Peptides against a protein of PDB entry 5B16. Designs and how they scored, part 9

Target 1, 136 residues: chain A of PDB entry 5B16
Amino acid sequence: TPSRINHNERLEFLGDAVVEFLTSVHLYYLFPSLEEGGLATYRTAIVQNQHLAMLAKKLELDRFMLYAHGPDLCRESDLRHAMANCFEALIGAVYLEGSLEEAKQLFGRLLFNDPDLREVWLNYPLHPLQLQEPNT
Target 2, 136 residues: chain A of PDB entry 5B16 as posed
Amino acid sequence: TPSRINHNERLEFLGDAVVEFLTSVHLYYLFPSLEEGGLATYRTAIVQNQHLAMLAKKLELDRFMLYAHGPDLCRESDLRHAMANCFQALIGAVYLEGSLEEAKQLFGRLLFNDPDLREVWLNYPLHPLQLQEPNT

## One batch from the design tools (peptide; made by RFdiffusion4, then SolubleMPNN)

Design b2_p29_3_s1 (from b2_p29_3, 24 letters changed)
Fold by OpenDDE base, seed 1:
Structure b2_p29_3_s1 (fold): chain B 136 residues (1-136), chain A 29 residues (1-29)
Amino acid sequence: as target 1 above (136 residues)
Amino acid sequence: SAAAAAAQQQAQNQAILEELKALLKKIKA
């Protein structure tokens, strides 16, 4: 229904901001000597639709999208774009109904399959008073 | 083609992500 579509678009809007914020904050603190151009390059690589679509595939959102929209997503580019949007909406929903920390944990788990990289990304000090959730 | 352009962009993006991973590995070490 149009109402559901509008709701998803709003969640996508929120999720886009959350993904960009988390990415920016982590990059900023992880690489204190990296110039703005480098930070922006890595952020773009992380948050662009093609990458988010890959993260979405880890959650089997491709199967979901085919179930929900099948014939409308016959082109790969259309499917990738839709998957990225759906991923953003999911992150938005996690933030909205859960917390920023929950969104951070989910996003970090999907970003890196390597547990060592995941640990660095999630547990690197981001604020002097920040307490991290247990990850094991 | 659009497909070729997408594939090239994906390869470029993956290279950047691999560079990021290398930097993170260095932090962990």
Scores: peptide ipSAE 0.609, ipTM 0.911, DockQ to the pose 0.739
Fold by OpenDDE base, seed 5:
Parts: sequence; structure tokens; C-alpha cells
Structure b2_p29_3_s1 (fold): chain B 136 residues (1-136), chain A 29 residues (1-29)
Amino acid sequence: as target 1 above (136 residues)
Amino acid sequence: SAAAAAAQQQAQNQAILEELKALLKKIKA
């Protein structure tokens, strides 16, 4: 359905921004002494299609994609790309229908299997100087 | 090849992610 396709593309657009934003914010606060280049490196790694596809696999989106689009996703790279887009759409939908907090929680849970790392990512301590910043 | 390039990129990405995890572990400690 063209309408659904358009909706998905719009959700992907939104989700891409949300993923980028959340990643940026968390990295920014977690590593107050890390230069922009380092922050960007980690962000790129986190939001890269193949990584998002791995996160999508945790939600079994691969099974969904193969079911819905199997004939068009015979190549592994195509599947990964599609899964990444689907993941972005999902995050976009969670943000849209829920909240940024819900998107944050979902994304964080998927990013790290280790509960300790997950906790640090989601509940990072603020640097004393960061407490003085206007935006959190 | 495309497959080789993808594998190399994945390896690099994974290394970066592992570094990130290591940093996070230090914060947790």
C-alpha cells in the first residue's frame, strides 16, 4: 500500500533523527572529556546500518522482513539495510506514539546485553560542569 | 569484493563498539 510505504518512510525519517539524537546525547554526557571526533566515531558505530540491523534482529525483525519481503531481500546486505530502516521506523513509531523516554529505554535495552552497561548508558552520572548547562 | 568490504567494516565497527563498552565498564567501576 502506497500510504503505508509513505508512512514507513516518514517514520524512518523520524526514527533516524531520534536514534541520532539519543546516541549523541548519551555519548555527550557519558564522555565529557571526549573530543568531537571521538564522539562522532562512537555515534557512527552505533547508528551504522549493520549495527542497527543487529539490534533489529533482537526484535526478530529479520523474520518479519523475510516473511514480508523475502523475495526482494535475497542478499544479506539488502536485508541488513532493510532491517536498519525498519528499526528506525520502529524507533520513530515508539517516539511518535509514546515518548522520547520510551524510545530511549527501548534503544538502551537493545544496545547492551550487559545490564551493568545498560544501566550506565541509561542512567549516567552528570559531570559537575555539565550540571551547569542549560539543557539536559 | 562487496562482501569483504562489508566484513571489514563490521570488524571495525565491532572494535569501536567494544571500546565503547570498555569505557562504560570503567564508568560503572
Scores: peptide ipSAE 0.606, ipTM 0.913, DockQ to the pose 0.853
Fold by OpenDDE base, seed 2:
Structure b2_p29_3_s1 (fold): chain B 136 residues (1-136), chain A 29 residues (1-29)
Amino acid sequence: as target 1 above (136 residues)
Amino acid sequence: SAAAAAAQQQAQNQAILEELKALLKKIKA
């Protein structure tokens, strides 16, 4: 049986893929005329640690991280990295224990505070590609 | 400094995200 640390790292691994996948799929459908470079630019912006940490803060993961790892996270950069990892692990857990749809909804809600933008983001279909992905 | 580099990257990232939001807004409209 893996340690808690190992388990969290595994969830992070899974969550990283889920976040990457969801981002990629939505961007792909949202911008059918956008070249790969543009898609990659937006994806990078969405999934990089700094941004994920901001999303994590909406869930008050910073408070959790400081409680659990305060002494180890005295640097802001370390905290951001840890929060991003924790966020990925959370998304991974949501996907694992729930569904890709649940992960999508959570991620989308956090990505955009604007309901209109959120609606645009979330309304693009994932089903065709979802069926081709394992464990979805 | 590392902090300055991080701040710069964050600013660039935020600009890209704002651009994305602008594009999405156009789609919604």
Scores: peptide ipSAE 0.613, ipTM 0.914, DockQ to the pose 0.802
Fold by OpenDDE base, seed 4:
Structure b2_p29_3_s1 (fold): chain B 136 residues (1-136), chain A 29 residues (1-29)
Amino acid sequence: as target 1 above (136 residues)
Amino acid sequence: SAAAAAAQQQAQNQAILEELKALLKKIKA
């Protein structure tokens, strides 16, 4: 595997964890009375490849993927999967080169177009030292 | 088919996400 691809795969690995972590933490704090099964259900919906691909489209990663890997993406499902992976790699890179807070902000911004919902989501900081918006 | 399965999964995810949004709205209220 070429070094660039290997690097992206590593970033994807990291980004996958970051996305899942951020999702888990926010759901945990937002819904203190929701059982584990419910938390897991919402997390799954948020981190599903189809959903991440939709988020990726907001960043026009589809255009990027077609440019970079067009010949290898002959099916829409393959494109969605690739976009989701690329999105994870991006989040991983943001975390690595920036901070968890920056990853949180980017992810939250993309999750919700509605600013009110976005505010609710982001009003639950992941850590006291990473406080961007106060709780509630 | 793979396409049909993907469509069903997407529909399910969308429904769940809508539930999430509804819950978030209640929190804000």
Scores: peptide ipSAE 0.606, ipTM 0.911, DockQ to the pose 0.715

Design b2_p29_3_s3 (from b2_p29_3, 19 letters changed)
Fold by OpenDDE base, seed 2:
Structure b2_p29_3_s3 (fold): chain B 136 residues (1-136), chain A 29 residues (1-29)
Amino acid sequence: as target 1 above (136 residues)
Amino acid sequence: AAAAAALAQQQRNQAILEELERQLRELLA
């Protein structure tokens, strides 16, 4: 229905911002000496549709999408794009109905299969430069 | 042609993500 589409698109809009924000913040603190270009490179890799679709697959959103929208998803690329969008909408919903922290935790859990890497991502170690950096 | 370009881009992105993990591991060390 149009209402469902609109709601999903709005959640996607919000989720996109949340994902990008969380990614940006974590990268910023994790790599205090990395230039903007490097930060942007990592961010792009993390938030691009291809990667988000992979994260979505961990939640079995592919099965969901095929069930719900199978006839509309005849191409693999279309499925990936749809999965990425759905993932964004999910993050948006988690943020909206829960909190930024919950979105952060979910996103972090999915980003890395290695729990140690999750820990670093979510609880980044203090870098010496961070103690001296202004506005941090 | 387009498929090849897409594959190359995906491989590059994967490499970037792997580099990220490497960097994170260095932070753990």
Scores: peptide ipSAE 0.592, ipTM 0.913, DockQ to the pose 0.816
Fold by OpenDDE base, seed 1:
Structure b2_p29_3_s3 (fold): chain B 136 residues (1-136), chain A 29 residues (1-29)
Amino acid sequence: as target 1 above (136 residues)
Amino acid sequence: AAAAAALAQQQRNQAILEELERQLRELLA
């Protein structure tokens, strides 16, 4: 039986893949004419530890980290890294115990504060021109 | 130096994310 640390690392591993996958899929469909480099640029920005740590703050994981680890995370860079990992583990857990859809919804809700942007990201209503020519 | 690099990276990352939001808004327009 793996330790709690090992279990968390496994969840992190899973969550990393889920975050990467969801990000890739959404970008792929949202921007059908965007070249790989552009897709990769957006993906990198979304999944970077720095950004994931920002998302983690919305869940108050910073408070949890300070409570659980205290002085071990006195450096901001260490805290960001830990928060990002914890966020990945959380997403992994949501996927594991729930579903990919639930992970998608949670991730999307956190990605955007603007509900309109959130809706576009999650549901991608085709632009009117795309609706007229859906197979383009 | 490390702090400055981190800030620069944060700014670059934020700019990319803001561009993403702009692109998403265009899909709504």
Scores: peptide ipSAE 0.621, ipTM 0.920, DockQ to the pose 0.708
Fold by OpenDDE base, seed 4:
Structure b2_p29_3_s3 (fold): chain B 136 residues (1-136), chain A 29 residues (1-29)
Amino acid sequence: as target 1 above (136 residues)
Amino acid sequence: AAAAAALAQQQRNQAILEELERQLRELLA
C-alpha cells in the first residue's frame, strides 16, 4: 500500500485533471464565441495555485493546515501552495469516491459567492461526451 | 522584489477573474 503522502499526491494528480477539465468544459460552453486564447486565459486564472488556495480558504483548509502541519508552513507562499495541493486532492477524492457531478457541484459552489453567477456556471448546458455545438 | 512580483501577479489574476464575472453577469441580462 502506498504511503499517505503518496496517496495524497496521486489524488492531487487526479484532482488537477478534474479541475482543469471542469473549467475547460464550462468555459467552452459558456462562451461559444470566445477564441482559444481567451478561454485559456480564464482557465489559467481559475486553476492556478493562487486561486485554488483562495477556494481552499473558503473551506477553512488554512486553519486545518496550520493545525496539522504547524511550523512547516510558516511562509505564506508555502501555505498557499500546500492549500492548493490539498484542494486538488480534495476534488480528486470527491471525484474518485463520488462522481464528476459531485466534484462539479463542489467546485462550482466555491468558484462564485454570487448565487446567480453560480447558477449560470453550474447549469449551463454541457455535453462533455458528445460531439455537438454548444448552445448560444 | 519577490513579494512585489507576487502581488502584481495576484492583482492581474484578480482582474481576469473580475472580467469573467462581468461576462457571466452579461449572460444573465
Scores: peptide ipSAE 0.604, ipTM 0.914, DockQ to the pose 0.789
Fold by OpenDDE base, seed 5:
Formats: sequence, C-alpha cells, structure tokens
Structure b2_p29_3_s3 (fold): chain B 136 residues (1-136), chain A 29 residues (1-29)
Amino acid sequence: as target 1 above (136 residues)
Amino acid sequence: AAAAAALAQQQRNQAILEELERQLRELLA
C-alpha cells in the first residue's frame, strides 16, 4: 500500500543515517591514529550498496525481495540496490522500535563472520586521549 | 565498459574491507 511504501521509505531514510553513524563511531574509536581520509574510505566501503546488499543476503532478504518484487528486479544491480535499501529500512526499524544498541549489535553481527572480529568491532578499548576528549 | 568499471569498484571495495579485517585482527594480537 502507499502508506506502507511511504513508511518503508522513511525507515530507509532513518536507517541510512543509523548505519552511517554507527560505522563512523566505531571506526573513529577503533582507529584513533587513522586520518580522516582513511576513516572515510572504510566507511564508504562498509556502507555502499553492494556491501549492504551482502549483509542483507545474510538475512535472506534476497529471497524476500525476489518474492515480493521479483518482476521489478530482473537486473542484479537493481536487486542489490533494493536489498541495500531494505537493509537500511530494517536497521531503521530496529533503531526506532528498539534502540541504537540493538541496531549496533545486529549490524556488528552481520559485518563480520568471525566472532573475534565482532568482539573487537563491538567492544574496543578506548585510547586514553579519546577518554579525555569528551571532557574538553 | 560499465561492467568492467563496476567489477573494478567491487574489487577495490573488497580489498578495503579485507584490509579492515586485517587491521582488526592485529588489534587482537
């Protein structure tokens, strides 16, 4: 329905921001000596459509998309783009109905298949200077 | 070609993500 479509688009809008934010924050703390350009490079790689679509595939959103929108998604590039948007909407929904923490946990679990890498991503030590920055 | 450009971009992206994982692994050491 038009209402559902509008709602989904709004969730996508929100989710896009959440994914961008979470990615930025984690990279910032994980790599305190990395320059802005390097941080931006990693962020771009993480949040671009093809990667988000890959994450979406882990949730079997590809099956959902083909089921619900198959006739409109004949090209692989179109499917990837749609999957990325759907993934953003999902993250947006998790944030909206749950919390940023829940969105963070879900996103982190999907980013890495290796649980050790997940742990580093989600639970990183803070550099002493980073700890002091909020006080300035 | 558009397809070649897309593939190159995908390869670059994959390399960046792999480097990220490498650096994360170094943090585990």
Scores: peptide ipSAE 0.609, ipTM 0.918, DockQ to the pose 0.842

Design b2_p29_4_s1 (from b2_p29_4, 15 letters changed)
Fold by OpenDDE base, seed 1:
Structure b2_p29_4_s1 (fold): chain B 136 residues (1-136), chain A 29 residues (1-29)
Amino acid sequence: as target 1 above (136 residues)
Amino acid sequence: NQEELRKLQEELAERQARLQKALDELLAQ
């Protein structure tokens, strides 16, 4: 059986792909007139470790990390990186054991505190108006 | 109907703009 560390790294790998995919899809549909460069810029901002670490804080993963790995985390940057990895692993686990929809919902809820923005983000790819008018 | 759709599209556009603003703010961090 794989080590727990190996398992976590595998979940992180999967979660990274899920976060990347969800972000890409939502941006693609949300901004139909935005060029690839702009889409990529937004995606980078959303999925970069620094931002994912902020999302991880909303789940209080920082407390978990300090409890479990405090001695190994000497710098704030190290903590942020570790938190981002844990966040990815969490998303990977949600996808693996749940569904892509559940991963999408969790990610979207964390991405925006504003409920209106959250709704737009979560619903845009499948929003009836977008489906009817792809370039709206 | 078409008028209702137009109104909904306008509302969606406004919300999209707000979302883009939020993303731009994220970029600015």
Scores: peptide ipSAE 0.353, ipTM 0.783, DockQ to the pose 0.571
Fold by OpenDDE base, seed 2:
Structure b2_p29_4_s1 (fold): chain B 136 residues (1-136), chain A 29 residues (1-29)
Amino acid sequence: as target 1 above (136 residues)
Amino acid sequence: NQEELRKLQEELAERQARLQKALDELLAQ
C-alpha cells in the first residue's frame, strides 16, 4: 500500500492529465478556427500552477494546506505550487471515484465565475455528432 | 426559420467572443 504522500502524487499525476485533456478538448471545439499556437497559449494560461492555485483558493485549499503543511510552505510561491498540485489531485480523485463528466463539471464551475461563460464552456458541443443541423 | 438560425448563430458568436475575451484577460494576468 502506497503512503498517503505517494497516493497524492499519483492522484496529481492523473489529475494533471484530466485537467489538460478537458482544457484541450474544450478549447479545440470552442475555437475551431484558432491555430495551434493560440490553443496552446490559452491552455497554458488555464492549466498553469498560478491559475490552478487560484481555482484551489475557491475551495479554501490554502487554509487546508497551511494547516497540514504550514511549516514547510514558508514562501507564497511554494504555497501556490502546493495548492495547484492539491487541486490536480482533487480533480484526479473526482475522476477516479466518479467520472470524467463529474471532473468536467467541477473544473468548469471553478473555471468561470460568470454563469454565462460557464454555460458556454460546459455545454458547448464537444463532438461533431452533438452539433445541430442548420434546419433540424 | 432562417432568421431564427441567424439569430442563434449570432448569439453563439457573441458568447464565443465573450469567452475569448475572458481568456485573453487570463493571459494578461
Scores: peptide ipSAE 0.363, ipTM 0.787, DockQ to the pose 0.567
Fold by OpenDDE base, seed 3:
Structure b2_p29_4_s1 (fold): chain B 136 residues (1-136), chain A 29 residues (1-29)
Amino acid sequence: as target 1 above (136 residues)
Amino acid sequence: NQEELRKLQEELAERQARLQKALDELLAQ
């Protein structure tokens, strides 16, 4: 229905911003010496549709998409795009009804299968020099 | 302490390197 489409699109809009924000913040602290161009490159890789679709697959959104929209998603590229949009909407919903922290946790858990990398991403400490100069 | 700071810096550097490697692999896809 038009109302459902509008709702999902609004959630997608919000989720897109949340994903980009979380990614930006984490990259900023993870790589304090990396220039803006490098940060932007990594951010693009993380938030691009193909990657978000991969994350969505971990939540079995592919099965949901095929079940709900099978005839309209015959092309793999169409499915990936739809999965990415659905993933963004999900993150948007988690933020809206939960918190930024909950969105952060969900996103981080999906980003890395490696538990060590996951922990670093989610709980990356400040660089020692940053600890000494927190205002710079 | 300088020694504690050094150890922490090394740990952070290793973690950064691992993360960057993972991100580079993502770029290569």
Scores: peptide ipSAE 0.367, ipTM 0.795, DockQ to the pose 0.602
Fold by OpenDDE base, seed 4:
Structure b2_p29_4_s1 (fold): chain B 136 residues (1-136), chain A 29 residues (1-29)
Amino acid sequence: as target 1 above (136 residues)
Amino acid sequence: NQEELRKLQEELAERQARLQKALDELLAQ
């Protein structure tokens, strides 16, 4: 069996893909007229380490990281990077043991503190036909 | 019906604009 560290890295790998996928899907349907460059720009902003670390902080992963790896994470930049990775691993674990829907809910819940924005993000139609007018 | 759908689309468009604003703010960080 792989070590816990290796397992976490594998989960991070999976979580990275899940976060990117969810972000891409939501942006794609949320902004149907936005060009690829704009979509990619928003995605980058959402999934970049700095931002994921902020999301991780909402789960108090910083305290966890300090407990588990304290001396190795004395620099805040190192901590942010580690927190982002840990966040990805968490999302990966949620997807692996739960479902994509559960991962979506967790990620979306953390993505926006504003309930209205959160609702839009989480509940936006994921298929264009959901908003298609029958007589168009 | 058509009117209900129109209203829903309008509401979603407004909320979408707010969301885009939030994302733009994120870009500005």
Scores: peptide ipSAE 0.367, ipTM 0.791, DockQ to the pose 0.611

Design b2_p29_4_s2 (from b2_p29_4, 16 letters changed)
Fold by OpenDDE base, seed 2:
Structure b2_p29_4_s2 (fold): chain B 136 residues (1-136), chain A 29 residues (1-29)
Amino acid sequence: as target 1 above (136 residues)
Amino acid sequence: SAEELQKLLKELQERQKKLQEALDKLLAE
């Protein structure tokens, strides 16, 4: 059996993919006229360690990290990176033990404090042009 | 109807704009 640390790294790997995927899908449908470069730019902003660390703070993962690994996290950048990884692992665990939908809901709830933005992100209507191109 | 479609499009555009503004803030950080 893998070590607990190894398991967390595996969950992080999975969570990274889930976060990337969810972000990509939502951006794709929300911005049907946005070019690839723009989509990629927004995706990067959403999934970058700094942002994920901020999302992790909403779950008080910073307190957890300082409690569990404080001596090893001497730099703020190290803490942010660790928090981002922990956040990814959490999303990975939610996906693994629950579903993609549950991961989507959790991620979306954390992405936006504004309930209107949250609703749009999570429950975006299909753009009329997308209805004309159902296979895209 | 055309009016209903226009209303829908307008709503989508407004919501898209609002969301995009929020995302732009992330880019600015």
Scores: peptide ipSAE 0.324, ipTM 0.766, DockQ to the pose 0.571
Fold by OpenDDE base, seed 4:
Structure b2_p29_4_s2 (fold): chain B 136 residues (1-136), chain A 29 residues (1-29)
Amino acid sequence: as target 1 above (136 residues)
Amino acid sequence: SAEELQKLLKELQERQKKLQEALDKLLAE
């Protein structure tokens, strides 16, 4: 059995991919006319450590990190980085033990506090062609 | 109908716009 630390790192690895994937997919469908550079820009903003740390704070992971690693996380930047990693590990765990849909729902719920924005993100608009040809 | 589709598209576009504005704010941070 791998150590707890190794397990968390593995979960982080998985979660990083899941967050990246979900973000990419949603942006892709939300902005069908946006070029790759624009999509990548939004993705970077969403998945960067600073932002993920903010999402992690909504789950009070900051309190957890201070409890578990307080002496090692005296710098705010270190805390943010650790929180982001922990957040990724959490998403990875949700995906691993649950499903991609569950990870999607959790991530989306945290991504937007505004219910309208959340709904749009989670239920992104279909491409206009998809709307025109819903049965295809 | 074409009218119904247009209404739907407008609604979606408006909602999309709001989301994009939120993302743009995120970029600005």
Scores: peptide ipSAE 0.306, ipTM 0.751, DockQ to the pose 0.622; fails the geometry check
Fold by OpenDDE base, seed 3:
Structure b2_p29_4_s2 (fold): chain B 136 residues (1-136), chain A 29 residues (1-29)
Amino acid sequence: as target 1 above (136 residues)
Amino acid sequence: SAEELQKLLKELQERQKKLQEALDKLLAE
């Protein structure tokens, strides 16, 4: 069996893909007239470490990271990177043990503090084939 | 009705614009 460290990295790997996927799908349908370059630009902004770290702060992952890894996170940049990774791992875990919908809801709620923006992001019509969720 | 649908679509478009503005702010960070 893999170590817990390896497991966390695996979850991060999965979470990275989930965040990337959800972001891509939502951007694709929210902005049907936006060219690929624009979509990619927004995606990069959303999934970059700095932004994911900010989302992680909303879950108080910063407190957790400082508690668990304080000595290794003396630099703010290191903390942000670690928080981003932790956030991805969390999303990966939510997807793995829950569903894509649960991951979508969590991610969307964190993306925007404005409830109107949340509503648009989370409930914008998507292609029917993209609405199906894996059972596991 | 057609009018109601048009109204809803317009509201959605306005919200899309607001969302895009929010995303543009992320680009500036």
Scores: peptide ipSAE 0.320, ipTM 0.765, DockQ to the pose 0.437
Fold by OpenDDE base, seed 1:
Structure b2_p29_4_s2 (fold): chain B 136 residues (1-136), chain A 29 residues (1-29)
Amino acid sequence: as target 1 above (136 residues)
Amino acid sequence: SAEELQKLLKELQERQKKLQEALDKLLAE
């Protein structure tokens, strides 16, 4: 039986993939005319540890991390990395125990504070824009 | 109707633009 640490790492692994997938899919449909390089650039910005750590902070995971691992997270960079990993593990857990839809909703809610932007991200109407994009 | 579709498309494009601006800001950080 894997230790709790191993379990968390496994969840992180899964969550990383889920975040990557969701980000990729949304970007792909949101920007039908954007070249791969541009899509990849946005994706990198969204899923990089620094950004994920910011999302984690919205869940107040920093407080949890400092409580549980304070002595080991004295460096800001270490904390950010740990928070990013924790965030991925959380998403992984949501996907595992819930659904991809639940993971999508959670991720989207955290990604944008602006409700309008959130709505666009989560509920992007594919049909109208697809009709206008012959190369998609 | 075609007019309704175009109106919707315009609205979506505007919202999309705002989203892209937000993402661009993220890139700049």
Scores: peptide ipSAE 0.306, ipTM 0.753, DockQ to the pose 0.490

Design b2_p29_4_s4 (from b2_p29_4, 12 letters changed)
Fold by OpenDDE base, seed 4:
Structure b2_p29_4_s4 (fold): chain B 136 residues (1-136), chain A 29 residues (1-29)
Amino acid sequence: as target 1 above (136 residues)
Amino acid sequence: KEEELRKLLEELEERQKRLQEALDKLLAE
């Protein structure tokens, strides 16, 4: 259904921003002495499709994508791209229907399997916008 | 007191270092 596709694309749009925002904020506070180029490099690595696809795989989105869109995802690269988009849409949905905090928590949980690293990542200060967003 | 704080900060720094290492590995992929 075109409407469903459009909705998913809209969520992806939102999720893309959320993922990049969260990544940026946490990197900013995590590495206060790191120059912009370094921050951007880490951000790129974190939010690139290949990495997001890996995160999506932790949610078993790969099976879902192959099941639902197998004919359109004949190549592995296509699958990764689709998974990344789906992951972004998911984060977008979590933000939209929940909160930025919930999105942050989910994203952080997926970023690191090591609980110590996860905690360090998640405990860094959040942007003031985090406090300004409604929890709906 | 000060020693305990020092230890805490040291632990935090080590964890942060490990986090950076993880990110560096991600860069290498």
Scores: peptide ipSAE 0.299, ipTM 0.740, DockQ to the pose 0.406
Fold by OpenDDE base, seed 3:
Structure b2_p29_4_s4 (fold): chain B 136 residues (1-136), chain A 29 residues (1-29)
Amino acid sequence: as target 1 above (136 residues)
Amino acid sequence: KEEELRKLLEELEERQKRLQEALDKLLAE
């Protein structure tokens, strides 16, 4: 039986992949004319620890982390890193116990406070030429 | 149908632009 720490790390591993995947797919469809470098740049910005920590704050994970691990988080940067990891683990858990769709919805809701932008992110229609990619 | 599609595309383009602006802002942070 894996330790709690190992379990969280495993969930983080899974969540990292899910966040990366969802971000990649959405950017791909949202910006059909954007080159790989541009897509990668946006993806990096979205999935970087600092940004994920901001998303985690919307879930009040900062308060949880300080409560549970305060003594181990003597620096704000350490807290952000821990929050990002916790966020990834959460997404991993949502995917594992729920579905990719549920993970997608949760992630999308947190990415944008603007409901219009949120709707675009979550439900962007496919360009006709993109329909030629059945595996995406 | 054609006109409706045109309107939809214009709306999507505008929203896409706004989204990109938001992402650019994120890059600037």
Scores: peptide ipSAE 0.302, ipTM 0.753, DockQ to the pose 0.474
Fold by OpenDDE base, seed 5:
Structure b2_p29_4_s4 (fold): chain B 136 residues (1-136), chain A 29 residues (1-29)
Amino acid sequence: as target 1 above (136 residues)
Amino acid sequence: KEEELRKLLEELEERQKRLQEALDKLLAE
């Protein structure tokens, strides 16, 4: 594949891991009483392609994708999948060229339109009982 | 201190509840 495609796929690979990691970390701290199954359920909902595509739409990646790849993305499902991959690549790029913190901020801002929920997601204090954990 | 801790916990629980409701909504989509 062309260098640009290879680079994008590599960024997607990295971004996928970053999104997964950030989601896991936030859920872990935000819901200290939630069992692993519940955490995994929420994580799946957050990082699945359909949801990431919705987040990508907030960045107008849909317009970009239609502009650049419209003829190849006639089906809505194909577009969503491509948008999700593009979103992962974007997060990967932000992490690579910026920081994990910057990736966290961008991802968090997109997850919630409600400013209050956004604040909770991004800046939720540690539960008092979590302070007793050795790896907090 | 105990009362302050209780208040803090109540606030955290309420915020967790609100966030969880939002996530539940996401699951329902």
Scores: peptide ipSAE 0.395, ipTM 0.801, DockQ to the pose 0.603
Fold by OpenDDE base, seed 2:
Structure b2_p29_4_s4 (fold): chain B 136 residues (1-136), chain A 29 residues (1-29)
Amino acid sequence: as target 1 above (136 residues)
Amino acid sequence: KEEELRKLLEELEERQKRLQEALDKLLAE
């Protein structure tokens, strides 16, 4: 229905912002000596459709999308794009109905299968050098 | 305290390095 499509698009819009925000914040603190260009490059890699589609795959959104919209998603590129959008909508919904923390946890959990990397991403301590300048 | 700080720095740097390597893999795709 048009209303549901509109709602999903709105959630996608919100989710896109949340994903970008969370990614930006984490990268900022994790790499205090990395210049803006480097931070932006990593952010792009993390939030690009191809990568988000991979994250969506972990939630089996591909099966859902093919079931619900198969005829419209015959191309792999179309499917990836749709999956990425759906993933963003999901994050948006989690943020909207839950919290930023819940969105952060879900996103981080999917970003890294490696528990150590996941821990670093989600629960990074301030770098000792950052402790010298807490306002930065 | 200095030694503890050094160890902490080393640990964090190593972990950050591993994370960066993982991110670099994404760039290579």
Scores: peptide ipSAE 0.282, ipTM 0.744, DockQ to the pose 0.561

